Peptides against a protein of PDB entry 1ZZD. Designs and how they scored, part 107

Target 1, 109 residues: chain A of PDB entry 1ZZD
Amino acid sequence: FQVVNPYLLRDLVDLGIWDEGMKQYLITQNGSIQGLPNVPQELKDLYKTVWEISQKTIINMAADRSVYIDQSHSLNLFLRAPTMGKLTSMHFYGWKKGLKTGMYYLRTQ

## One batch from the design tools (peptide; made by RFdiffusion4, then SolubleMPNN)

Design b2_p25_5_s4 (from b2_p25_5, 9 letters changed)
Fold by OpenDDE base, seed 1:
Structure b2_p25_5_s4 (fold): chain B 109 residues (1-109), chain A 25 residues (1-25)
Amino acid sequence: as target 1 above (109 residues)
Amino acid sequence: MEKLEKEEEKFTEEELKKLKELLEE
């Protein structure tokens, strides 16, 4: 089970570094690019996963969740205009409910 | 957070499909 942010995927493609090796790396690293030496630090900072953020920041972002989402389609609609709060909600909901697809995350395997 | 929000633009359904195909190939 692996979740990849489509915006991250786009940026990796734009950098010209997307290939099978990169795909496998992301799968083994649970979507994290923090260990990649050929990725600009700015992108690493931008695409930190919720597991790479301090607990305090995670709680603050969770407080931004004003809408409860209980369906995959509702979640997809919710993420059409993503914010950091929405991203966090997607991550937690997908983890708990086993979502396969989303507007902000693409499931692999 | 603001940087992420500013850089993010909505994908069309077609664009999302293309990205999904890149992951599944």
Scores: peptide ipSAE 0.038, ipTM 0.506, DockQ to the pose 0.025
Fold by OpenDDE base, seed 3:
Structure b2_p25_5_s4 (fold): chain B 109 residues (1-109), chain A 25 residues (1-25)
Amino acid sequence: as target 1 above (109 residues)
Amino acid sequence: MEKLEKEEEKFTEEELKKLKELLEE
């Protein structure tokens, strides 16, 4: 069964743009609204999928949290078509930001 | 820390039921 974020659903209903077409669109796009021209940008920014969030942003957030714990939280990185160069850069970036554990899980789309 | 999500009130069970009805296939 396909699950849609209930808060996103509420906001779309509040905008008055929810219909069967919108439902089917979300299903085919795996919950992403980034491609919809009639949706405010602020809403798009609010409801980004894991594949749409900057990997550097994820690393920054993890580094910020790691300051207050003995070991960094498990860091999951989700990459679209990763290259060896990009992966290496991410490792170094995480190190520079002070991650204690580094990348624990790697996911590819 | 970056905060992307807004703070929202939790849905009541009744509200969730109504939303689920909108998603019925």
Scores: peptide ipSAE 0.038, ipTM 0.479, DockQ to the pose 0.014
Fold by OpenDDE base, seed 5:
Structure b2_p25_5_s4 (fold): chain B 109 residues (1-109), chain A 25 residues (1-25)
Amino acid sequence: as target 1 above (109 residues)
Amino acid sequence: MEKLEKEEEKFTEEELKKLKELLEE
């Protein structure tokens, strides 16, 4: 599977800061650029990984998107440190937001 | 994720292939 967002990769190449060191850093950081000093803050704000954004935000985006699709879509949720409480809350939150399907895939870091 | 993808020009399959080769994943 892809560790690095392809758009992020493109932008890093365009900035001329892509090299083997950058590649290895991103691999070890699961695609996160938050700790890189040579990356503009604008890119850090733009390119947050699924681990770095609110899970509720992800669910909200999925719910908003579901309005425009005919068939049900799968929702992948990513948690750094999932707890039973968080998982339950997310499941019910998704239901409350009217998602066609519940949690399809759970990935943990 | 959805917002970011909308703001960027989508890649062709060829472009994606090149990027994957760059990552070697």
Scores: peptide ipSAE 0.042, ipTM 0.495, DockQ to the pose 0.017
Fold by OpenDDE base, seed 4:
Structure b2_p25_5_s4 (fold): chain B 109 residues (1-109), chain A 25 residues (1-25)
Amino acid sequence: as target 1 above (109 residues)
Amino acid sequence: MEKLEKEEEKFTEEELKKLKELLEE
């Protein structure tokens, strides 16, 4: 995890907890904020990494927001072959769900 | 994934610049 998700970074800044220590923490933890005591649980849930969310949970989240999936195994493939881009997309997806945005199309190979 | 990548461009260039500056500290 070489690049911090911009949305996560923004939220950490808004919380007033961003510093060099936080930066190094995120790098060491591969982008995970689950162990941070000063982060609201809602944000922890929202920014769970690919390894921290079950596929069932992701599917449920997608269903709650009427996400269209054209490939039945899209989410499975997404989790099985994570890349930096996919991790970033996951964070964005989670954030977008939290913002209660409109319909989203999920297509992966 | 392409859809997600395109929609990630919701930050203005100025906002992204500011965030990048924070990462350079």
Scores: peptide ipSAE 0.050, ipTM 0.485, DockQ to the pose 0.019; fails the geometry check

Design b2_p25_6_s1 (from b2_p25_6, 14 letters changed)
Fold by OpenDDE base, seed 1:
Structure b2_p25_6_s1 (fold): chain B 109 residues (1-109), chain A 25 residues (1-25)
Amino acid sequence: as target 1 above (109 residues)
Amino acid sequence: EMEEIEIPEEERDFFVELAKEVLAK
């Protein structure tokens, strides 16, 4: 399943436009807000900019199979035994590294 | 696996609530 970038979510909530409709829209758009008329352009610009992650970091993250970055702006999280602390850390890390789109969670055995 | 990292106090509550949402799905 997909979860919106936490900071994007916060911004949308702050704008007062977060609702079920918005949620469904973002799911279909893979987290992109570029097509939303009720979102300020500066916010669109912010979330179209993706921070470049070094190849070393990408490899390290993927090596343990806990994190997979298929694109520079998306994060796939593999959750075998998720904990509150782990999820919290992963969300924060994703934002810190400039992932601006939705995060995809795969529950693994 | 990815280790837990320290999150700034001002951000912690938000991310915790988000994590709860994920876990509920």
Scores: peptide ipSAE 0.065, ipTM 0.709, DockQ to the pose 0.261
Fold by OpenDDE base, seed 2:
Structure b2_p25_6_s1 (fold): chain B 109 residues (1-109), chain A 25 residues (1-25)
Amino acid sequence: as target 1 above (109 residues)
Amino acid sequence: EMEEIEIPEEERDFFVELAKEVLAK
């Protein structure tokens, strides 16, 4: 599988910080650069992984999109450590925001 | 990550059931 986003790889090369050590680091971090001190914040913001995006933000975006979608559209939510409380909150928040579909897919690492 | 939010007691059971269904997958 592709661990590093191709566009991220390009930018890391342009920064001159791509090497075997960086590659191994990213493998251990599941592609995340958030913990790297020598990477500009702008790049960190641009290359957030799906695991680093707030589920609430995802729900907000889905709710906005749901104005124009039917029941066939689904919401994908990504959690590192799902709990009953978190999942319950996610479903409730989605409902409050007016999501039309009840199709929720949970992805975990 | 999603923070737990307060759910009114009268509505909580329904969403707990939805969460259970997701965890069962």
Scores: peptide ipSAE 0.105, ipTM 0.771, DockQ to the pose 0.850
Fold by OpenDDE base, seed 5:
Structure b2_p25_6_s1 (fold): chain B 109 residues (1-109), chain A 25 residues (1-25)
Amino acid sequence: as target 1 above (109 residues)
Amino acid sequence: EMEEIEIPEEERDFFVELAKEVLAK
């Protein structure tokens, strides 16, 4: 279960590169777009500075093996075993950080 | 295990519903 920054998704769509292959790539790369040659560097740099969370928060979430946070390019949240409480917390956290437009979810297989 | 974030009671229902929708998909 992966949560993706909706603005990142929008930009990928606007670039015309969003498809099932891209989706699978993002899942495999833990949400990182660093390795994408068809994404402008300026976008990579832009998202690199967006959605920073405290190191304490990262550590706390990473302490649970089912949770992974990637801030390399944008705020990406991964849950291997999502629960109601964890998802609720994530939604609220995202909301507090400005994800007023919601979250985009990528289902892992 | 990760601790859950405290959500104000007034807003809790909204985010619970979001979580339910995600889990139901």
Scores: peptide ipSAE 0.061, ipTM 0.675, DockQ to the pose 0.287
Fold by OpenDDE base, seed 3:
Structure b2_p25_6_s1 (fold): chain B 109 residues (1-109), chain A 25 residues (1-25)
Amino acid sequence: as target 1 above (109 residues)
Amino acid sequence: EMEEIEIPEEERDFFVELAKEVLAK
């Protein structure tokens, strides 16, 4: 069960590179287009997945939203190899940025 | 990836404990 970003699909079609092969590639890459040489860097930057942006960037965006929310939303952070140092830094940075909602952590095997 | 940052000594222990709880799950 996977839903492709409709805006990404549109842009790939406009580039003329959308086909069955591209679809299967995205499935195997969990939606990532970062490895595609025929995609402009501007589009790669726009369509970064949760695995491709830093946790600091995610926290910054969540902190901006947290100004207007209480506990209606939670922040999900994705880590490949969590360590004590990384998690400690994430918690501290989240606090400094004024996050009010809980932080949840998911890791890939 | 999250780059490690320096945490003041007076606050470090609190955030270390939070990290321990996450790693224990």
Scores: peptide ipSAE 0.108, ipTM 0.769, DockQ to the pose 0.776

Design b2_p25_6_s2 (from b2_p25_6, 13 letters changed)
Fold by OpenDDE base, seed 3:
Structure b2_p25_6_s2 (fold): chain B 109 residues (1-109), chain A 25 residues (1-25)
Amino acid sequence: as target 1 above (109 residues)
Amino acid sequence: GMEEIEIPEDLLPFFEKLAEEVLAK
């Protein structure tokens, strides 16, 4: 499964363009929003900076938490055997509001 | 298909840290 950048999800929600179609699009595009015409250019530019992530930080955190990071287009994380439940609207709303209590996994089926 | 799944709370700080690093650049 994939996890896209949590701030990206927040921004997409703020733009009012987050829906099931967008979720599926992000999965197929490996988190990239570069091809979306309804996303402001400044947002696209912001999320091109994924390559600026410290490699040391990536390695350390990946080793610690058993994750794989794919930053080919956007920040995407893949976790091994996490304990997960269904995400509710409340949890995502909390994240959007800065409570940092929820985030989406996008699981491919 | 696609399924929405909740991220474990203990992993949220990790995800946030990575995201913040990206946004800081």
Scores: peptide ipSAE 0.020, ipTM 0.324, DockQ to the pose 0.062; fails the geometry check
Fold by OpenDDE base, seed 2:
Structure b2_p25_6_s2 (fold): chain B 109 residues (1-109), chain A 25 residues (1-25)
Amino acid sequence: as target 1 above (109 residues)
Amino acid sequence: GMEEIEIPEDLLPFFEKLAEEVLAK
């Protein structure tokens, strides 16, 4: 199953625009809300996708656990950590230093 | 294509907490 970022959900609910259609839209847009005219710019800035983050910056933040990145559709992290159980991939947006906003959704196999 | 990277060490607790929350659902 998929789990949407609770903060994005909260903000979209507060805007009164969250529904199943919005969820599907975000999936088709790879987590990007940049194209939504009814979203304040401040939220667009907050939840900008990792496409705007340089590959070099992402790689330079590496540590001990390896993941696979698929940048064909925004930044999709496929975790290889067995301790994550059903967690297989994360779709990331709003990538900032420290990952304050982080991930759009999690999905399991 | 897919590239292999490593998760920043300082973010590992975040990801683990997130995983726990997801798995609890």
Scores: peptide ipSAE 0.017, ipTM 0.228, DockQ to the pose 0.091; fails the geometry check
Fold by OpenDDE base, seed 4:
Parts: sequence; C-alpha cells; structure tokens
Structure b2_p25_6_s2 (fold): chain B 109 residues (1-109), chain A 25 residues (1-25)
Amino acid sequence: as target 1 above (109 residues)
Amino acid sequence: GMEEIEIPEDLLPFFEKLAEEVLAK
C-alpha cells in the first residue's frame, strides 16, 4: 500500500475514530480519507492539499533531516546507519511523542 | 541513538512503510 501521512494517523487517533476498520480502510484506499463519512470535511480538505505531492517525495525530503521531538527533555533523532527496525521505531516513537507533546518536526542537521 | 521499540500491530504497517521509503532513497 501507499505511504500514509503520519499526521493523518495522528488526527484520526485524536478524533477517536481509529480502529481496525479504519486501518483496513486506509490500506485499501491508499491513504485516502475522502470517502469516510465520520471525518470532518475540513480534515479531508487539508489532506487533499497535502497529497498534491507524492508521499514518497515528502518522506525522501524528510530523510535528509533529523527529527526533533519536543518533550521535557528534547530528543533529536538522527540517521546514520539505519535499519528497517530502527527506522520503523524512529518514525513511531517520534510520532507517538508528537501526539503527546504536540510538537513533531524535522530539522536540517 | 535509536533502538527498536515495540509498536502496536495495528499501527506497525504504516510505520514500516515509512521506514521502507527512507531505506529506498
């Protein structure tokens, strides 16, 4: 399946509508939420705009940067010799911390 | 550094996909 925008995942979780059905929907619909009746139109519009460029492009751009997580103790995540497991963990951890702190962004090294 | 952590199975595929894209660069 296609890359799903991590911020979309965040918003769906925040809306309290994340479940197994939603998961399968995103997978089968290539990350599109346009057909979901329980998603606010404003959110649909937001991610319609985000999808103007390929998610692969977005991720590739992000790959050249470090991830900063705003927390009681700031955390910088860097790419050196990443593995699948490490990268997966990095993306999830950053996302998870972003949900809790509200701050998740990328910066140039 | 970053080490592997446990990820909920319902979310795992999405973050694996992100990792895959990075590795493919």
Scores: peptide ipSAE 0.290, ipTM 0.863, DockQ to the pose 0.299
Fold by OpenDDE base, seed 5:
Structure b2_p25_6_s2 (fold): chain B 109 residues (1-109), chain A 25 residues (1-25)
Amino acid sequence: as target 1 above (109 residues)
Amino acid sequence: GMEEIEIPEDLLPFFEKLAEEVLAK
């Protein structure tokens, strides 16, 4: 599973280039944006820290703004309003260690 | 066990926006 800096995701959204295709690209490229021509070089320089790890618990989302850590590793984000059934195209998750470093995992299906 | 933490304040708008986009699909 890919670990991606959440601020990178924010910046991609702000650039207007975040979509299902981008998400799939990041997954296939191990989270790297270095090969993307539509990303400013300064962002490429900023977001070089990408690592892979297997998730233990897939994230769930509920009607709150909380983050739950399962055991000492797994991280679950609960976002306001959406349900897992409504979020079929994306899943966010992470490890406790990754959270401390400002990293989140992306999963697609 | 489970531990609850808060999403960083500066990331809340991002996650909310992303959630809204997903819900709008």
Scores: peptide ipSAE 0.014, ipTM 0.309, DockQ to the pose 0.047

Design b2_p25_6_s3 (from b2_p25_6, 11 letters changed)
Fold by OpenDDE base, seed 5:
Structure b2_p25_6_s3 (fold): chain B 109 residues (1-109), chain A 25 residues (1-25)
Amino acid sequence: as target 1 above (109 residues)
Amino acid sequence: EMEEIEIPEEYRPFFEKLAQEVLAK
């Protein structure tokens, strides 16, 4: 059973280091990139505690993702009353739009 | 403010987990 994080997959592809060797390594390491010398430390820190999803789901999600939108700044998201539904929608929308920068969640009064 | 949008069922579990992590903080 193969699993990988869709955001991780996107970042690895963007770095141009995604290949069969990388895929096999991730499989043997249960999705961990901590031991890879060709991965920036910034990405290792980002995905240190991230869980994985099935390969089938990742492939489907990757295919459904829209064209990458170049973002130079992190996106700040504001919610007065955050709920599971709203936050789930935010994450999906962010992925759908191909955000590459970090996302910050702020509560407004 | 962000409104709820339609999410394919096969994707929902993953993005719900992301939402849970945010709410847990």
Scores: peptide ipSAE 0.241, ipTM 0.861, DockQ to the pose 0.311
Fold by OpenDDE base, seed 3:
Structure b2_p25_6_s3 (fold): chain B 109 residues (1-109), chain A 25 residues (1-25)
Amino acid sequence: as target 1 above (109 residues)
Amino acid sequence: EMEEIEIPEEYRPFFEKLAQEVLAK
């Protein structure tokens, strides 16, 4: 699953720029709003990119599933330095949160 | 980044196996 941060969604709606195009843009940009010219810098500073978001936060967002930005049946997690301890924790946490689909692991830049 | 959390001992083998499968790829 790819899920939108509910607070980000609220802010984008308040700006009047949330639409299908914005939704698709966020998918292609892995949830980043940093490249959007019509978003105030204040909001860009407030919201982190997927590369800066903790995996716990991503799992929480996926578990909440308040707003889908993609129909993907997988959750993408980004790992800078994966270890057994971290991955084990991620799988357990995902299970506790009730994730029903597979998890994909990507390396951060 | 993921913070390590405490896992009940009875569950650890299962989730460690999942983690190992990921690292092996």
Scores: peptide ipSAE 0.207, ipTM 0.855, DockQ to the pose 0.659
Fold by OpenDDE base, seed 2:
Structure b2_p25_6_s3 (fold): chain B 109 residues (1-109), chain A 25 residues (1-25)
Amino acid sequence: as target 1 above (109 residues)
Amino acid sequence: EMEEIEIPEEYRPFFEKLAQEVLAK
């Protein structure tokens, strides 16, 4: 299972073309929208560039890195009793706030 | 600590997957 870039997902939803069929299509196409005739070329061009570093990749990389770095758009997440609900909320919140580089996970004592 | 917030259904699978990956570490 391959997850879709949340920015791409947003744009597809805004276009009103997101549905289960589109989801399955993107999975089979490894996330590529280049073959979709009903997507504006502007978006195709945009995500050619964005495809270099998916949000999933960025998040995963950041989660494994030290927190002692200086990034302009990073989120430090403090977790006492992490749950699916809490972590899902945190990831969504981070995306909504415009995270660009990384998310760091810290356990509270 | 972060409170759970409502996520549009179309976005939830992506962020749940991310959460799952963190919990699996």
Scores: peptide ipSAE 0.171, ipTM 0.831, DockQ to the pose 0.274
Fold by OpenDDE base, seed 1:
Structure b2_p25_6_s3 (fold): chain B 109 residues (1-109), chain A 25 residues (1-25)
Amino acid sequence: as target 1 above (109 residues)
Amino acid sequence: EMEEIEIPEEYRPFFEKLAQEVLAK
């Protein structure tokens, strides 16, 4: 089960390029927008750096602004090398922030 | 990246289970 990052979703909506086709594409690409021709490079760069930024930020954003896909929360998390400690922390932190969704999509590099 | 957070022991098993489920995917 793969869920699109809600912030990415928001950004794509803001760009006016979000639709069912885009949704399906992102699902197949595990949330990657790098292959999308109509996405500004700035946005691509922004999401490229998710590997380096704290996923707490992503969780915070998700908590602050809920975006639903098919009435389901989707949260994309990015870890180069997932570990039990990191993932456990992410789940706990998400819970603490009030995220009620159990749908966390982990992207690994 | 994700900073590891100290989790109360009473909660740890639950969230570790969730983590394990993710790792199993």
Scores: peptide ipSAE 0.373, ipTM 0.914, DockQ to the pose 0.652

Design b2_p25_6_s4 (from b2_p25_6, 12 letters changed)
Fold by OpenDDE base, seed 1:
Structure b2_p25_6_s4 (fold): chain B 109 residues (1-109), chain A 25 residues (1-25)
Amino acid sequence: as target 1 above (109 residues)
Amino acid sequence: GMEEIEIPEELRPFFEELAREVLAK
């Protein structure tokens, strides 16, 4: 499933408009905020750009027995046995490295 | 492998929320 961009989440929280309703809306809009009237145009412009993740960046994040990342234009994560701590760290790491695309998660057996 | 890393306390709730959503699926 699709998860909200960590940068976007932070910005929406800072605006005070993040709630369950907003989360559900974003799911229906595939993560797009372009149609939200209560979001400043500056933020809409910022998130128009899809940042290209380098192959090296993906590889650096993928070294784990429980989480696998494929090489594609979008960040696709394959999860076998994730933990709260590892996932939290992964999302922070992605944010810190400047990933500006949404993350897609696929559960593996 | 991916190790747990230090997250500033002010930012931790944001990324924990993302993790909770993944684990809930």
Scores: peptide ipSAE 0.147, ipTM 0.780, DockQ to the pose 0.273
Fold by OpenDDE base, seed 2:
Structure b2_p25_6_s4 (fold): chain B 109 residues (1-109), chain A 25 residues (1-25)
Amino acid sequence: as target 1 above (109 residues)
Amino acid sequence: GMEEIEIPEELRPFFEELAREVLAK
C-alpha cells in the first residue's frame, strides 16, 4: 500500500492522462513521474519521490502506538490512542508536510 | 499525541479512507 498525493492525482487528471495504466506505471516507477514525457517539467519539479509511507508501516505505528517520523523536519508524532479523527489528521499532516518539502507518497490498491 | 487538524473538505474523504483502513486492521 502506497499513499498517493491527491494534488498529483488532480494534476494528472487535469492533464487527461490519469487512468489505471498510469496508476500501475507509477507503482512500477516507485511513484516517480520524472520519466513521463507528457508531463510538464513544472509538475516534475513539484512532485518528487522523497519518502514513501506504506500502509503496513502506518498500521504498525498505530497498532503499536509507535512514533511517526517526518524525515523532512525530523519531527516525531505519537499516537497514544488512535482514533478516526487523529489518524485522519496524521495522514493529512504527513502529506501536507510532504507537499511543503516536495515529498511524494504512493498508494496501491 | 497527535491532535486533530483542519483538513480541506475536498481532501477529507481521501484521508478518512486511509484512516479507516488503518483502524480496520
Scores: peptide ipSAE 0.128, ipTM 0.762, DockQ to the pose 0.302
Fold by OpenDDE base, seed 5:
Structure b2_p25_6_s4 (fold): chain B 109 residues (1-109), chain A 25 residues (1-25)
Amino acid sequence: as target 1 above (109 residues)
Amino acid sequence: GMEEIEIPEELRPFFEELAREVLAK
């Protein structure tokens, strides 16, 4: 499974290249479209920043669990007694802030 | 500290996996 930006899906549909193969590609590439030859560079540049911020958010929270700051948002984390529930919520919150938009859930068949 | 928030049930497995990986470190 994979979570992807709904506006990215819209743009891919508008290009006429959205299909099952594209969905599977996004799943294997964790939402990145940088390797697609049939996507305009303009769109790659646009969603590269969004993708990088989202991934960086998750990685940074996993690394230090204290403070995450970037050009897009800031997040203060204090995990004295971390639980599965709190960490799950933390990752969801960070990912949501990184995307700056809603999320679309992609499932495998 | 970090508070729990509501997560759509269809997305919960994805973020629980990430949480599990962090706890394992």
Scores: peptide ipSAE 0.087, ipTM 0.737, DockQ to the pose 0.336
Fold by OpenDDE base, seed 3:
Structure b2_p25_6_s4 (fold): chain B 109 residues (1-109), chain A 25 residues (1-25)
Amino acid sequence: as target 1 above (109 residues)
Amino acid sequence: GMEEIEIPEELRPFFEELAREVLAK
């Protein structure tokens, strides 16, 4: 599935630059607006913070056997005892990594 | 062993909704 940051959507709509073309562009850029010339720097700075996850956290999550990103950029999640907190984190991580295909949830014991 | 990570507070409701949809299945 595809997701767009609803707050980014709001801001782009307010700027009057949101359309299907913009949506497709953001998908190709993994949600980044840093390269858009028609976006104020203030807004770029705001959403730059969304990407600020520590390298340590990224490495730890990537090394976790319960999180798998395949060559098609899909996310496979292996959860024994899923919680709202963990799933929320996983979805955020998936979005940040710019996953473009489905997210799959597999229960394991 | 997926651990919880810090999410910007303004974005948290969006991703919580996604998580809720998964758990509801």
Scores: peptide ipSAE 0.165, ipTM 0.797, DockQ to the pose 0.261

Design b2_p25_7_s1 (from b2_p25_7, 13 letters changed)
Fold by OpenDDE base, seed 1:
Structure b2_p25_7_s1 (fold): chain B 109 residues (1-109), chain A 25 residues (1-25)
Amino acid sequence: as target 1 above (109 residues)
Amino acid sequence: MEEEKKKKEEEMEKLLEKYLSELEE
């Protein structure tokens, strides 16, 4: 499982882009927003550094499904040479089509 | 759908306030 950084969550909400599709994207990218085209570069730069938070906060966040990301079940997709834009589109498309599990992209070079 | 999204975002904001408050302690 994966827990979303609370400050990252704040910024994503402020941008108005936090939704189930975004959550799915974060599952496949291990919390990275570096590949998101609709996120300002300044935020990407900011979150290159992981802020330390207390264990208590981490536990609380993990217990709350709102910020909890479960990747125990995923749909595996094989892509030869995907672009970040394509991956982003696929994540949101999957959500719109009603996928209830995260998608995991396997890249083969 | 847009209304539901807005409601969810508001819920997330409330949750964030809770966690941020804990960090400030």
Scores: peptide ipSAE 0.011, ipTM 0.254, DockQ to the pose 0.016
Fold by OpenDDE base, seed 5:
Structure b2_p25_7_s1 (fold): chain B 109 residues (1-109), chain A 25 residues (1-25)
Amino acid sequence: as target 1 above (109 residues)
Amino acid sequence: MEEEKKKKEEEMEKLLEKYLSELEE
């Protein structure tokens, strides 16, 4: 499954711009909001470096079909045979090491 | 931006630490 960055989702919802069109746009842009004219620049800058939250929260959000993404594009994080422990460790380790690569999508198979 | 980022990072850290603790049980 694939999930949108939960912080991004929250902010888009707060802006009142989250809809099916926005979802499709994010899919085609691999999660990037850089091209959206109705998003504040501060948010665009923020999500260049924001890492994902814990997998537990991501999975919970994935239960909502409105935030679930199913597409074939390459993703920021892909695990062929992920476990909950591995996913959590990756998030924690990556964050602790100061990775600033934006993670818009997390995918598991 | 930096203040908001720091807040989000702190929230993420707390959540991840909580989840890791749960996995260790």
Scores: peptide ipSAE 0.016, ipTM 0.276, DockQ to the pose 0.065
Fold by OpenDDE base, seed 4:
Structure b2_p25_7_s1 (fold): chain B 109 residues (1-109), chain A 25 residues (1-25)
Amino acid sequence: as target 1 above (109 residues)
Amino acid sequence: MEEEKKKKEEEMEKLLEKYLSELEE
């Protein structure tokens, strides 16, 4: 799973460190934040356990049901012929929809 | 603070849109 999960993206935005450079860094690091000096250790520890979350799980934990339904349909389409490119597109599309609608995800530690 | 948060989210959205467009190429 070579994409940054939405929880991490949100946390990075909250920290004010999300930008184009951060995006490229995470892509090259396969979503790992362990090497980032400007990320709190607590957050690094958290994402050791939640590093690999399925898209289904992420979508299921969305609070916005409307966005969930839309993403569910998108997920079903991609699962018929899954590729890394499709999964990545779906992931960021889901996040984009969350930004537009104020979608929030549930997470556990 | 809320306005600043909104601004950051909008910036992220623009970045993601750019990323998605690149994936389609």
Scores: peptide ipSAE 0.017, ipTM 0.282, DockQ to the pose 0.039; fails the geometry check
Fold by OpenDDE base, seed 3:
Structure b2_p25_7_s1 (fold): chain B 109 residues (1-109), chain A 25 residues (1-25)
Amino acid sequence: as target 1 above (109 residues)
Amino acid sequence: MEEEKKKKEEEMEKLLEKYLSELEE
């Protein structure tokens, strides 16, 4: 599976559509924006190839503070046997270690 | 604008560090 990262959250904030309702929708939809009518098609296309899974923890943190990571560069990580816990830990660990550019995609190999 | 963005990033960093610590417990 593939995980959508904070790039998506930033994009939603930039669109001005990020709110509590959006947060809850994303959680219930396991991180997918494909079903949102108020999201531009170009943004859907950007993430269309991703098999999205829940980003509940990251979404909650971002929503609480309207915080997103400025990610100027893409970083793709490939995991052999990812779990939600492991993915979450990787996000936190990466940030702590100075990955300010963040991860563009988390993928399984 | 850039300064505000940096401020938010710093806040996120602190929050992430907190949660990371909780995960390690």
Scores: peptide ipSAE 0.008, ipTM 0.272, DockQ to the pose 0.043

